# Peptides against a protein of PDB entry 6RGO, part 51

Target 1, 392 residues: chain A of PDB entry 6RGO
Amino acid sequence: MALKLLGFNQDATCFSVISSNKGVTIYNCDPFGKCFELEKSTSNDEELDFLVEMLFSTSLIAVVDKTIGASKRKKLKIVNTKRKATICELTFPHEIMDVIMNRKIICVVLKSDQIFVYDISCMKLLRTIDVRGEKLKSTSKFRNSEAVGDIGVRVSLSTDNNSILCYSSYSKSDKENAPLNDIVVFDALKCIQINVLPAVHQSNIVCIACSPDGMLMATASEKGTIIRVFKTIDTENDEPILVNEFRRGSRPSRISEMKFNHDNTLLACVGESDTIHIFALPVTTTEADANEDDTLQQSSHSLSSSINGLQYISKGLANRFGKIIVSKIPTQSQQRHVAYIKIPENAKYRIGFPKDTTNTIHICGEDGNYLVYSIPRNEVGPCTLVKSNTFD

## One batch from the design tools (peptide; aimed at target 1 D11 T58 I120)

Design b2_p14_6_s3 (made by RFdiffusion4, then SolubleMPNN; from b2_p14_6, 5 letters changed)
Fold by OpenDDE base, seed 5:
Structure b2_p14_6_s3 (fold): chain B 392 residues (1-392), chain A 14 residues (1-14)
Amino acid sequence: as target 1 above (392 residues)
Amino acid sequence: DDEKYAEEILEKLE
């Protein structure tokens, strides 16, 4: 059967897929098995398309029927999976492009480049974010629907209760074709803009990942060769703090998804390439006050990988237009992956990090494989397959 | 309990 992956939930305890014949299926990861099925509402042989966002492993899911020709592409359904019932339905002025949630917030991204932020507990609208802003309302050039399919506002939400929302925004260039290369950091609970990271890439941002705690953000452009990791809230001299710059590859390849692990020590990426890449992040030792005594000499084998001093040559090339171009870290200081997984060519995969096992990654493929890998701690190399299951 | 919290939300939205 043709499978389409919807992805993992926030803690990688479940994943969702579209089966051409069945509709939406949700699988539990441990124990592995089908836990929910949403039957196809139409008898037509139309290619099924859905958005499904789960509230962790709970009975609350958000569903959008995106099937071509369906009048439902503007409707968000809140579904109780135990009751198999739609509890709430919201209708939007434009097609829904993405839905993300945590325990506090649900964000709905529209084709109009609007983000609707709701309090999940009552479905009250907290904020409408217009990413185009008031200036672009005059250019009624709806991006012609056909050619612009992949370039839209990208979002990521922290999985914690801080509810840090990161989204791509248009650069303030008065050019008709301003790239989506700025990032806005937004407190979705307080409805306050916290930070703006200008021109984090030269081209449109196509993938964003927020850390679980909302303190870090990873970004990738259409080129998918470089991943940048920034602090979301903290700034240095009113400038964005670039924590890491990772090289995925030398060849352009789309990144479809990125995820941080639960403790912000790893960043994984997947896309059109035959390889899932896993990068190590520097452990920010919060200087927790070294007060009390307890002498447990656990021999932290500090893998002092000689991170030779990243001289932050923040030579901000202030180009003539006052645009802070994040200076490219020299190619020699670009970090590579610490681990990898080989996947079948042309198979789409999705990734998730389980909460309880920071060195484990869950992956699922449109080939019908659900795989659990162990990530090596002390060496650069392939991940080890721990569990494998198949789904249809 | 996340499930209890989800049920409390679903009951308020019904």
Scores: peptide ipSAE 0.732, ipTM 0.979, DockQ to the pose 0.851
OpenDDE base, seeds 1, 2, 3, 4: peptide ipSAE 0.712, 0.711, 0.707, 0.709; ipTM 0.977, 0.977, 0.977, 0.977

Design b2_p14_6_s4 (made by RFdiffusion4, then SolubleMPNN; from b2_p14_6, 6 letters changed)
Fold by OpenDDE base, seed 5:
Order: sequence, then C-alpha cells, then structure tokens
Structure b2_p14_6_s4 (fold): chain B 392 residues (1-392), chain A 14 residues (1-14)
Amino acid sequence: as target 1 above (392 residues)
Amino acid sequence: SLEEEAEAILKSLE
C-alpha cells in the first residue's frame, strides 16, 4: 500500500503514518504495535493527506485533514485517542501548513506565513506572529502571494516547558525577493522575542531543529550541504554564537528533518539522500557541578578526542551592505558525520531519538520499515541494527 | 503523569 510518513513524536515512543486505505495510524515503538487508528471520513479514492502532531505518547493529538477541499485544510482538531472523539475544533483564515506542540504550547503555521501560538491547556490564543507583516515593516514591497512555492515559514519548538520557538523569517533587505534566511528565537510562553539570527544561510531555510531544552538550534538551507548549529539565547558581542558547522555532503540534497538527541550530544539529519547522517556535538561541560565529591572511579577512558574547537572568532565581515553574514567556516574545518545509516534510494524516512537511550536512534520509512539502530561511540562508522519491525 | 495532564487538558477543552 502507499504509506506516507507523518513522523515520530517528541521522544520517539510513537510514530504516525497515513495508509491510503485506512487513514491515520499511530504505532507504538516499544512494544511495537498499533495504538490508534483514525478512519478516513470519506469513501472517495482521494489521496489522503494529514497533519498529525502527538503530545508524546498521550491520548491528546492534533489533526488536520488536508485531503478534502479548502475548508478542512483550515481546521485543527484536538482529538482524544482513547475516546476516538474530537474535543475541540479551531478554524483558521488560511490553510494549515504545520502544527507543533509540547506540554504547554501548540503552534499552528498557516500558508499566510502566520504562526498562531496557543496555550494548550485552554486553547487560548497567546500570540499571532505575522512573518509577512514583520517583513512588510522591514521591506516596503508587498510580495504578491502567487509565487509562494514550496518555500514557507519553518518552525521548531523545544520539547521542554521553556517552549523555545525557532522560526524562519525574511531577511531585512530592500530586495523584492528577500529569502527566508533569518531565524527568530521566541519564548512562546512569555510571547517575547529572545533573539534574531540574521542571514544564517545564503538561501531559504528549509529545515530547523530546536534542541529538547531549547538551548541549541540546527538549520539547513535548500542546498542541504551545510548544517549550522547555533546557541538560541546566548550571544557574543550581540552576535549569534555558531557552535558547529557540519558538512552533510558535497552534492545538493534537501534535508527534510533534523533532530537532536535528548542530551544535545548528537544531531541527526534525513532527507532525499540514501544516508541518514549523525553528527557529534561538543559536550558543553557546565563548570558548575564540579564540586560534588562522588568518588566513583569509573575509569571510563573516554577517548577525549580533543577536538580543539578552534573558536574561530569569525570576524563577521560586516560587508558594507549591513548584512551580518555568518562567516563561512573554512571547508577544511567543517565537521563530518560520526555515524551513518544507509536507507533505500527514494524512500522517505523520518527519525527520532528516544529519551532513555541517547546512543539509539529510531527510524521509519514509507517502505513500511521501523528500525532501531545503535550509534557507535568510539569510532566513525555505520550504525548497528538492533531491532526491525514492519508496518502496512 | 503525562497522560493525566493530557486527560486534564482534554477535559478542560470539552
């Protein structure tokens, strides 16, 4: 059957798929099995399209039916999976493009480049962010709505209660065709803009990942050759802190998803390529907890690969045109993956990191494979397959 | 639990 992957939940305990014949199915990862099924509302042989966002492994999900007509594509449903009932419906002025949530916040991204931020506990609107309106305040020229191709606002939300929202915004430029290459960091609870990272790529941002704690953000452009990791909140001399620059590959390839693991030690990426790449992040030792005397001599010879993180103080070439261009890290200093998974060509895969096993990655494919891999710690190489399941 | 929190939210939206 034709499967369409919707993705993993926040902690990779569940994943959701669209089955052409059944509608939406949610699978539990361990023990592996179907935990919820949402039947197709219509008997028509129409191609099914849905957005499904899960609140972890709970009975709360958000659903958007994108299959049938312009009216349903504007409706968000909050569904109780135990009761198989719609509890709340919200209707938006424009088509819903994305939905993200955590324990506190639900964000709804519209085709209008608006982000609606809600308190999930009462579905009260906290903020409407108008990314186009912000652009119009910075750029005198209306973009006619017609040529909004596949380039929309991208969002990512921290899975913690801090509710750090990262979104792509239009660069401040007098150019009619300003790219979506700025990032805004937003406290979704307080409704305050925390930071702005200008021109983090030369082209439109197509993928964003926030760390679970909201302290890090990964970005990729439409080229998908370079991934940049930034601090979200911290700045150095009012400039964005670039923590890492990773090279996925030499050939352009779209990145569809990136995720951090739960301890911010790994970043995975997947997309149109035959390879899932896993990158190592430097462990930020917070100096603070050095004082507890706990004598456990576990002589884990951590091979301190002293990757001397040459703090390339990137002298931001403030080119005369006032754009802070994030300095290109020299191609020789670009880090490669530490681990990889080979996937079938043309198979769409999604990725997730389980909370309790920081060296494990969950993947699922539109080929009907759910796979659990172990990530090597001490060597650069392939991940080892630990568990395999199939779904239809 | 997370499920009790989700059930409380769902009940408050009903």
Scores: peptide ipSAE 0.671, ipTM 0.972, DockQ to the pose 0.890
OpenDDE base, seeds 1, 2, 3, 4: peptide ipSAE 0.117, 0.058, 0.087, 0.077; ipTM 0.794, 0.774, 0.773, 0.789

Design b2_p14_7 (made by RFdiffusion4)
Pose (drawn by RFdiffusion4):
Structure b2_p14_7 (pose): chain A 327 residues (1-135, 151-284, 335-392), chain P 14 residues (1-14)
Amino acid sequence: MALKLLGFNQDATCFSVISSNKGVTIYNCDPFGKCFELEKSTSNDEELDFLVEMLFSTSLIAVVDKTIGASKRKKLKIVNTKRKATICELTFPHEIMDVIMNRKIICVVLKSDQIFVYDISCMKLLRTIDVRGEKIGVRVSLSTDNNSILCYSSYSKSDKENAPLNDIVVFDALKCIQINVLPAVHQSNIVCIACSPDGMLMATASEKGTIIRVFKTIDTENDEPILVNEFRRGSRPSRISEMKFNHDNTLLACVGESDTIHIFALPVTQRHVAYIKIPENAKYRIGFPKDTTNTIHICGEDGNYLVYSIPRNEVGPCTLVKSNTFD
Amino acid sequence: EIEEIQELLEEIES
């Protein structure tokens, strides 16, 4: 089958790719190279490694499952790339759905909507967050820098009226203090959530409305959350998969089950800005590094890696600059 | 094991 289940780095330095053949490879961007290659851990052809999230450019990797079910739901391994050794092997009562890391805080998301927060220096569990214990699946996002700030979708106070709903809660994982609770920002479920690297901004994706809403995160007034802007969906409602914020928080990238990738600018310093054509029934992931604000890195399941440029003052499409092919 | 994680954290660059 195709080389599916791409993962993208926080700093846009490298990306994680599960080669359907054997193990998982991690490439670099500049210069492009085979950075890390995981050995054989397989027994059948279509069984897939699912979840890999990494540090910036380091040897520290978070790896989850290999087998379809033997040791998947209840595993987390911490591996050094230079020596291929497992350090800490944590076990969890449910199936892992997502893992997000930063320099200070490690988050593990379970299928039962439990979020385990760890101080990474000693792996002490800071707090267990029973989201489904209070009231598709929960989508969680996190800031990259320090003062790492956690964002998760929570159910509303209409659990009696109906089973599924999605509001937003802002949480400071550094001090384990809930900062702001946002109301039902959508009339539908929440598909994907992106938080700014500095933790000041947040994006939301609806399944039905397909309109991205941006709210201030922490400095927002206590009385009411502050809405920043909205973005035109285009000609057709489409499911969104992954969104990213620029380092200066002037740009927002959007990708999904669509022909095109949309680029949204920010009035921090309207409907559409830059659009990148994309093959229809193939899936891609997004990133952009810290070095420049004009370059957008693209990861594709077709086997191609592309680097596009952004037009500052033109509403035109992006210009391709650099490309390379996968394995 | 914890000391090894701390050493790896010292290697983090942005």

Design b2_p14_7_s1 (made by RFdiffusion4, then SolubleMPNN; from b2_p14_7, 7 letters changed)
Fold by OpenDDE base, seed 4:
Structure b2_p14_7_s1 (fold): chain B 392 residues (1-392), chain A 14 residues (1-14)
Amino acid sequence: as target 1 above (392 residues)
Amino acid sequence: AIEEIRKLLSELKD
């Protein structure tokens, strides 16, 4: 039976799948089991295509039926899973490409490179971001080339209440085919642009992950060889702060998804390769104000891995055209994964980090496997399988 | 509709 993965919810407590015969199924991770099913509306042997975004473990889901007809592809349904009922429906001028949400915001990405930002509590439109319109204002001659295939505006939203939205934008190049290689950081609640990271890759950005707190962002291009991690809000001398540059591999391979864990210590990536890679991030010592009090000797064996001077290579070489070129970290200083999971070749997997266990990762595959792995803390190596379940 | 959304949002533990 063909399964299509929709992914995990924000805290990896649930995941969603499309079953060709059944429609959409949502599984609970612990205890493992079906928690919701949305039956297919049609008896036709048409390939089912859906977007489903679940609001954490709540009974609130956003659903787009992309299976049949251009009209359905433009409709976002807010569904109560307990009642199996549509609460409200929004219709868009163009096909919906992506839907993301948190406790405050729903973002809807259209094939037109528009992002519609809604207050979830009242379903009011807060902002329409026109990524093409911003491009056209900056560069007089851009033909609306239809985004060929999987190249379009990418988005990621912080899972916290700060609602930091990161999205890919078109670089200000005089070339007719400017890549989607800029990042905009946007406060989705205040509807304010916070930051712009220019030319973070040489080619189109195909994957973005925002940290749960919205303070970090990971980016990958269509090459998928290098992952860059930036601060979202903070700048140094009006330049973007590159925190890390990770090497996934030497061979090009698409990255389909990236996730931070809940404490920003790990970044996982998955895609077309036989390997999920997990990278360690530097622990930002929040200067906890040393309020003096209680003695609980949690022996945090700080693995003082002396990751010697990653100088913040904030030195964007301003090119002759005033563009900040993100300085490449020397290939010798590019960090590799600290952990990995081997997955079947050609199996699509999705990843999620549970909130309560920062060294645990949830994965699910189109092979019908839901797997829980423990991430090694003290050594570079494979993750250990802790739990496995199957789904159909 | 909106009241039902608010009710579902209240299922989120702070």
Scores: peptide ipSAE 0.563, ipTM 0.949, DockQ to the pose 0.655
OpenDDE base, seeds 1, 2, 3, 5: peptide ipSAE 0.555, 0.552, 0.554, 0.559; ipTM 0.947, 0.946, 0.947, 0.948

Design b2_p14_7_s2 (made by RFdiffusion4, then SolubleMPNN; from b2_p14_7, 6 letters changed)
Fold by OpenDDE base, seed 4:
Structure b2_p14_7_s2 (fold): chain B 392 residues (1-392), chain A 14 residues (1-14)
Amino acid sequence: as target 1 above (392 residues)
Amino acid sequence: SIKEIQELLSELTV
């Protein structure tokens, strides 16, 4: 059967697939099994296309049927999976391209490069972000979006209650064909722009991941060779903080998905390559000042090895025109993966990090495999397969 | 109904 992966939910407790014969199926990860099925609305052998976003392990899903007719592609249904019933329906002026949610917010991305931000608790529109309209204020020409089918606004939302929204925006370059290579960081609850990261890549951004806490973001361009990790909120001298630059590979390959683990210690990426790459992030020791006064005398000689913290001052060369050029980390300091998973060539995979096990990754493939891997901590190498299941 | 969304949101343990 042709399977199409929709992805994992926010905590990787469930994943969603389209089966050509059945429609949408949601699987629970542990215990493994079908938890919901949405039957196809038509008897026709039309290629099924859906967006499904699940709210954690709840019975709340957002569904867009993209299979039939331009009208359905503009409709978002909020569905109760226990009742198999539509709770509410929203209609948009343009085709829905993406839907993301957390406990507070639903974001709906349109083909018009608009982002509609809703309070989930009341389905009230909080903000319409017009990424093109912001561009038009800075650059006189609309890109005719018709010609470049796969390049649109990309979004990622923190899974926490802070609801940090990261989205790709058009660079303020006077060039008619300004790339989607800026990132905007937006407080989706307060509806305030927090930060703007200009020109984080040379080409369009095709993948964004926000950390669960919203403090980090990862970005990848169309080339998919370099992944950059930035702080979302924090700035140094009004400049974006580049935390890491990772090399996925030497050859161009599209990254389809990236995710942080729950404690921001790992970043995984998947795409068109035969390899899921997992990168280690430096643990920001928040010095919790544990002022536990406990008196124990032991005199042992602290060899203060002065680890010279290489402050990677990303000297953004502010060029005379206010363009922050993100300094390329020297190729020698580009970190490689610390772990990897080999996947079949031409099988699309999705990734998820479970909340409770920071060194575990869930993956599922269009080959019908659901796999759980353990990530090595102390060695660079392959992940170890812990569990495997099949689905159809 | 919005009430039903709120009921489903209440299934989310804080």
Scores: peptide ipSAE 0.557, ipTM 0.936, DockQ to the pose 0.663
OpenDDE base, seeds 1, 2, 3, 5: peptide ipSAE 0.546, 0.554, 0.554, 0.552; ipTM 0.934, 0.935, 0.937, 0.935

Design b2_p14_7_s3 (made by RFdiffusion4, then SolubleMPNN; from b2_p14_7, 4 letters changed)
Fold by OpenDDE base, seed 5:
Structure b2_p14_7_s3 (fold): chain B 392 residues (1-392), chain A 14 residues (1-14)
Amino acid sequence: as target 1 above (392 residues)
Amino acid sequence: SIEEIQELLSEIKE
């Protein structure tokens, strides 16, 4: 059957797929099995397209039917999966491109480069973010929807209650074709811009991941060769803090998804390549006050030693032409993956990190495989397959 | 209803 993967939920307890014959199916990861099925609204053999955002393992989902006609593509349905009933429906002025949510917030991304931020508890609109701004509306002729490929505003939302929203924005360059290479960090609850990371890549940003706590953000451009990890809130001398720069590969390849694990120790990426890459992040020891007492000598040989290389972020010469050249970390200082998973060529995969097992990754493929891997802790190498299931 | 959304939000284990 033709499967289309939608993704994992926030804690990787469920994943969703589109089946050509049935519509949307949600699978539970453990115990593995179908937990919900949303029948297609039409008897036609049309290619099914949906957006589905799950709210953890709850009976609440957000659904957009993209299969038929411009009208349905503008409608967001909040559905109770237990009742199989629509709770509410919102209609937008433009096609919905993405929907993300947590316990507090729903963000709806439109083809107009607008982000609608809602309080989920009352479905009240908190903010409309216009990423193009008022000035760019006059000069941007509708990018003919055909020729501008999948380049649009990208978003990621923290899974915690802080509700840190990271989104791609247009660089302030007076050029008619400004790239989506800035990042804005936004408090979605307070509706305040916290930070702006200018020109984090040379080309459009195509993938963003926010950490569960909203303190870190990973970014990738259309090239997908370099992944950058930044602090979201903290700045040094009004400049963005680059925590890590990872090399996925030497060849350009699109990254479709990135995820942090729940303790911010790992970053995974997947895309058009035959390899899921897993990178280790430095453990930010919060200086928790080491109050004296419990001497339990668990000899965790922390691999602390190799962090010494990041000190020389040389003061990038602000060249006269206002290009914030993010100082290229020398290619020698670019970290590689610590672990990997081989996947079939041309198979689209999605990734998720379970909350309770920080060294486990869930993956699912449009090939109908759901796989659980153990991530090696102390060695660079392949992940070990722990569990395998199939789905149709 | 909004009350039904609030009920479903309460299903989220902390």
Scores: peptide ipSAE 0.584, ipTM 0.956, DockQ to the pose 0.706
OpenDDE base, seeds 1, 2, 3, 4: peptide ipSAE 0.572, 0.576, 0.574, 0.580; ipTM 0.954, 0.955, 0.955, 0.956

Design b2_p14_7_s4 (made by RFdiffusion4, then SolubleMPNN; from b2_p14_7, 6 letters changed)
Fold by OpenDDE base, seed 5:
Structure b2_p14_7_s4 (fold): chain B 392 residues (1-392), chain A 14 residues (1-14)
Amino acid sequence: as target 1 above (392 residues)
Amino acid sequence: AIKEIQELLSELTE
């Protein structure tokens, strides 16, 4: 049977899949089992394509049927899974490319490079972001719809109530073919732009992950060799703060998904390679006030990885064209993974971090495997398989 | 419709 993975929910308590015979199925992770099925509306042997965004473990899902005709691809259904009923339907002017949500916000990304931001509580439109609108002032040539390959606006939303939206934008280059290599950080609740990170990669950004708290963002380009982690809100001398630069590999390979764990200590990435990579982030000790006394001698051997915080104040080489190129961290200072998982070649996998266990990762594959791994704490190495289940 | 969405959103506060 052809399975297509849709992914995990925000807290990795559930994942969704498309089964060619059944339609959309949602599985609970623990206890493992099928918790919902959306039956196929048509008996035709057409290749099923859906977008499904879950709202944590709630009975609320957002669904887009991408299988049949241009009309359905423009419709977002809000579905109650307990009642198996559509609560409401929204119709958009263009095909829906992505849907993301948290407790406060739904963002709908269109093929037109528009982002529609809704208050989920009342389904009111708060903002339409036109990512092309800044570019359309300079170049009247609509990219013919045919040449819109797999490159579109990418988005990520914080899972918290701050509702920090990160999206890819077109660089302000006078070139007709400006890449989607800028990032905009947007407060989706207040509908204000917080920050702009210019030219974070040389090529189009194809993957973005926002941290659960919205304080960090990871980015990868079409090359997928380097992952950059930035602060979302904070700036240093009006410049973006690059926290980490990770090397996934030496060979180009597309990254399909990245996720932070709940406490921002780990970043995982998955894609076309046979390896899920897990990177360690520096623990930002917030200097919480050194208030008093409690003597509990838990000898946490903090491996003082003396990551000499070489503040590479990389003097941005202002190239003659005034573009802030995010300074290339020297290849010698690029951090590697601290942990990895081997996956079958050509199997598409998705990743999730559970809330309650910061050193556990959930993965699922189009091969029908749901796997739980423990991440090593004290050494660089493979993750340990803790639990395995199969689905069809 | 909106009332039902608000009822489902209340499942997140438990």
Scores: peptide ipSAE 0.586, ipTM 0.946, DockQ to the pose 0.653
OpenDDE base, seeds 1, 2, 3, 4: peptide ipSAE 0.574, 0.572, 0.576, 0.582; ipTM 0.944, 0.944, 0.945, 0.946

Design b2_p14_8 (made by RFdiffusion4)
Pose (drawn by RFdiffusion4):
Structure b2_p14_8 (pose): chain A 327 residues (1-135, 151-284, 335-392), chain P 14 residues (1-14)
Amino acid sequence: MALKLLGFNQDATCFSVISSNKGVTIYNCDPFGKCFELEKSTSNDEELDFLVEMLFSTSLIAVVDKTIGASKRKKLKIVNTKRKATICELTFPHEIMDVIMNRKIICVVLKSDQIFVYDISCMKLLRTIDVRGEKIGVRVSLSTDNNSILCYSSYSKSDKENAPLNDIVVFDALKCIQINVLPAVHQSNIVCIACSPDGMLMATASEKGTIIRVFKTIDTENDEPILVNEFRRGSRPSRISEMKFNHDNTLLACVGESDTIHIFALPVTQRHVAYIKIPENAKYRIGFPKDTTNTIHICGEDGNYLVYSIPRNEVGPCTLVKSNTFD
Amino acid sequence: EIEEIQELLEEVES
């Protein structure tokens, strides 16, 4: 089958790719190279490694499952790339759905909507967050820098009226203090969430409305959450998969089950800005590094890695600059 | 094991 289940780095330095053949490879961007290659851990052809989230450019990797079910739901391994050794092997009561890391805080998301917060220096669990215990699945996002700030979708006070709903809660994982609770920002479920690297901004994706809403995160007034801007969906409602914020928080990238990737600019310093054509029934992931604000890195399941440029004052499409092919 | 994680964290560059 195709080389599916791409993962993208926080700093846009490298990306995680599960080669359907054997193990998982991690490439670099500049210069492009085979950065890390995981050995054989397989027994059948279509069983897939699912979840890999990494540090910036380091040797520290978070790896989850290999087998379809033997040791998947209840595993987390911490591996150094230079020496291929497992350090800490944590076990969890449910199935892991997503893992997000940063310099200070490690988050583990379970299928039962439990979020485990760890101080990475000693792996002490800071807090267990029973989201489903209070009231598709929960989508979680986190800031990259320090003062790392956690964002998760929570259910509303209409659990009696119906089973599924999605509001937003802002949480400071550094001090384990809930900062702001946002109301039902959508009339539908929440599909994907992106938080700014500095933790000041947040994006929301609806399944039905397909309109991205941006709210201030922490400095927002206590009385009411502050809405920043909205973005035109285009000609057709489409499911969104992954969104990213630029380092200066002027740009927002959007990808999904669509022909095109949309680029949204920010009035921090309207409907559409830059659009990148994409093959229809193939899936991609997004990133852009810290070095420049004009370069957008693209990861594709077709086997191609592309670097596009952004037009600052033109509403035109992106210009391709650099490309390379996968393995 | 914890000391090894701390050493790896010292290698973190942004």

Design b2_p14_8_s1 (made by RFdiffusion4, then SolubleMPNN; from b2_p14_8, 6 letters changed)
Fold by OpenDDE base, seed 5:
Structure b2_p14_8_s1 (fold): chain B 392 residues (1-392), chain A 14 residues (1-14)
Amino acid sequence: as target 1 above (392 residues)
Amino acid sequence: SIKEIQELLSEIKV
């Protein structure tokens, strides 16, 4: 059967798939099993396409039917899975490209490069972000959205209540063909832009991940060779803080998904390559005032990898054209993965980090495999398979 | 109804 993966929920307790015969199916991860099915609205042998965003392990899902006709592709349904009932339906002026949510916010991304931000508690529109609006002042030519291939606005939302929204934006370069290589950081609750990271890559950004707390953001371009991790809110001398630069590989390969674990110690990436890469992040010791006395000698040998804190003060070589070129970290200082998982070639996989087990990763494939891996703590190497299940 | 959304939001364990 042809399976299409939709992905994990925010805490990796569930994942969703499209089955060519059944429609949308949601699986619970532990105990493993089918927990919901959305039946096809049509008996036709048409190729099914859906967007499904889950709200944790709740019975709330957002669904877009992309299978049939331009009208359905513009409709967002909020569904109660326990009742199998539509609670709310929203219609948009353009096709829905993505939907992301947390406990507070729903963001709806349109093919028009608009982001509609809703308060989930009342389904009221808080803001419409027009990512093209800064460009529309200069270029009257609506690029026919047909010729701009699979490159659109990318978004990621923090899973916490702070509701930090990161989205790709067009560079302010006077070029008609400015890439989607800027990042905007937006407080989705207050509806305030809090940061702008200009030209974080040379090409379009195709993947963004926000940390659960919204304090970190990972970005990858169409090349997918380098992943950059930035602070979202903090700036140094009004410049973006680059925390890490990771090398996924030497060969170009599209990254389809990235995720942080719950404590921001790991970043995983998956895409068109035969390898899921897991990178270690420096533990930001928040100097919480360790006043109190509690003597528990848990000799956790934290491998103090002496990450020589070379504060690469990126002396921004302001080249003559005022382009903030994010200083290329020398190739020798690019960190590699600390762990990896081999996956079948040409199988699309999705990744998730469970909340309660920071050293485990959940993965699922369009090959019908759901796999749980343990991440090695002390050594660079392969992850160990802990559990496997199959789905159809 | 919006009330039903609020009921489902209350199912989210903090």
Scores: peptide ipSAE 0.570, ipTM 0.949, DockQ to the pose 0.697
OpenDDE base, seeds 1, 2, 3, 4: peptide ipSAE 0.559, 0.566, 0.567, 0.567; ipTM 0.947, 0.949, 0.949, 0.949

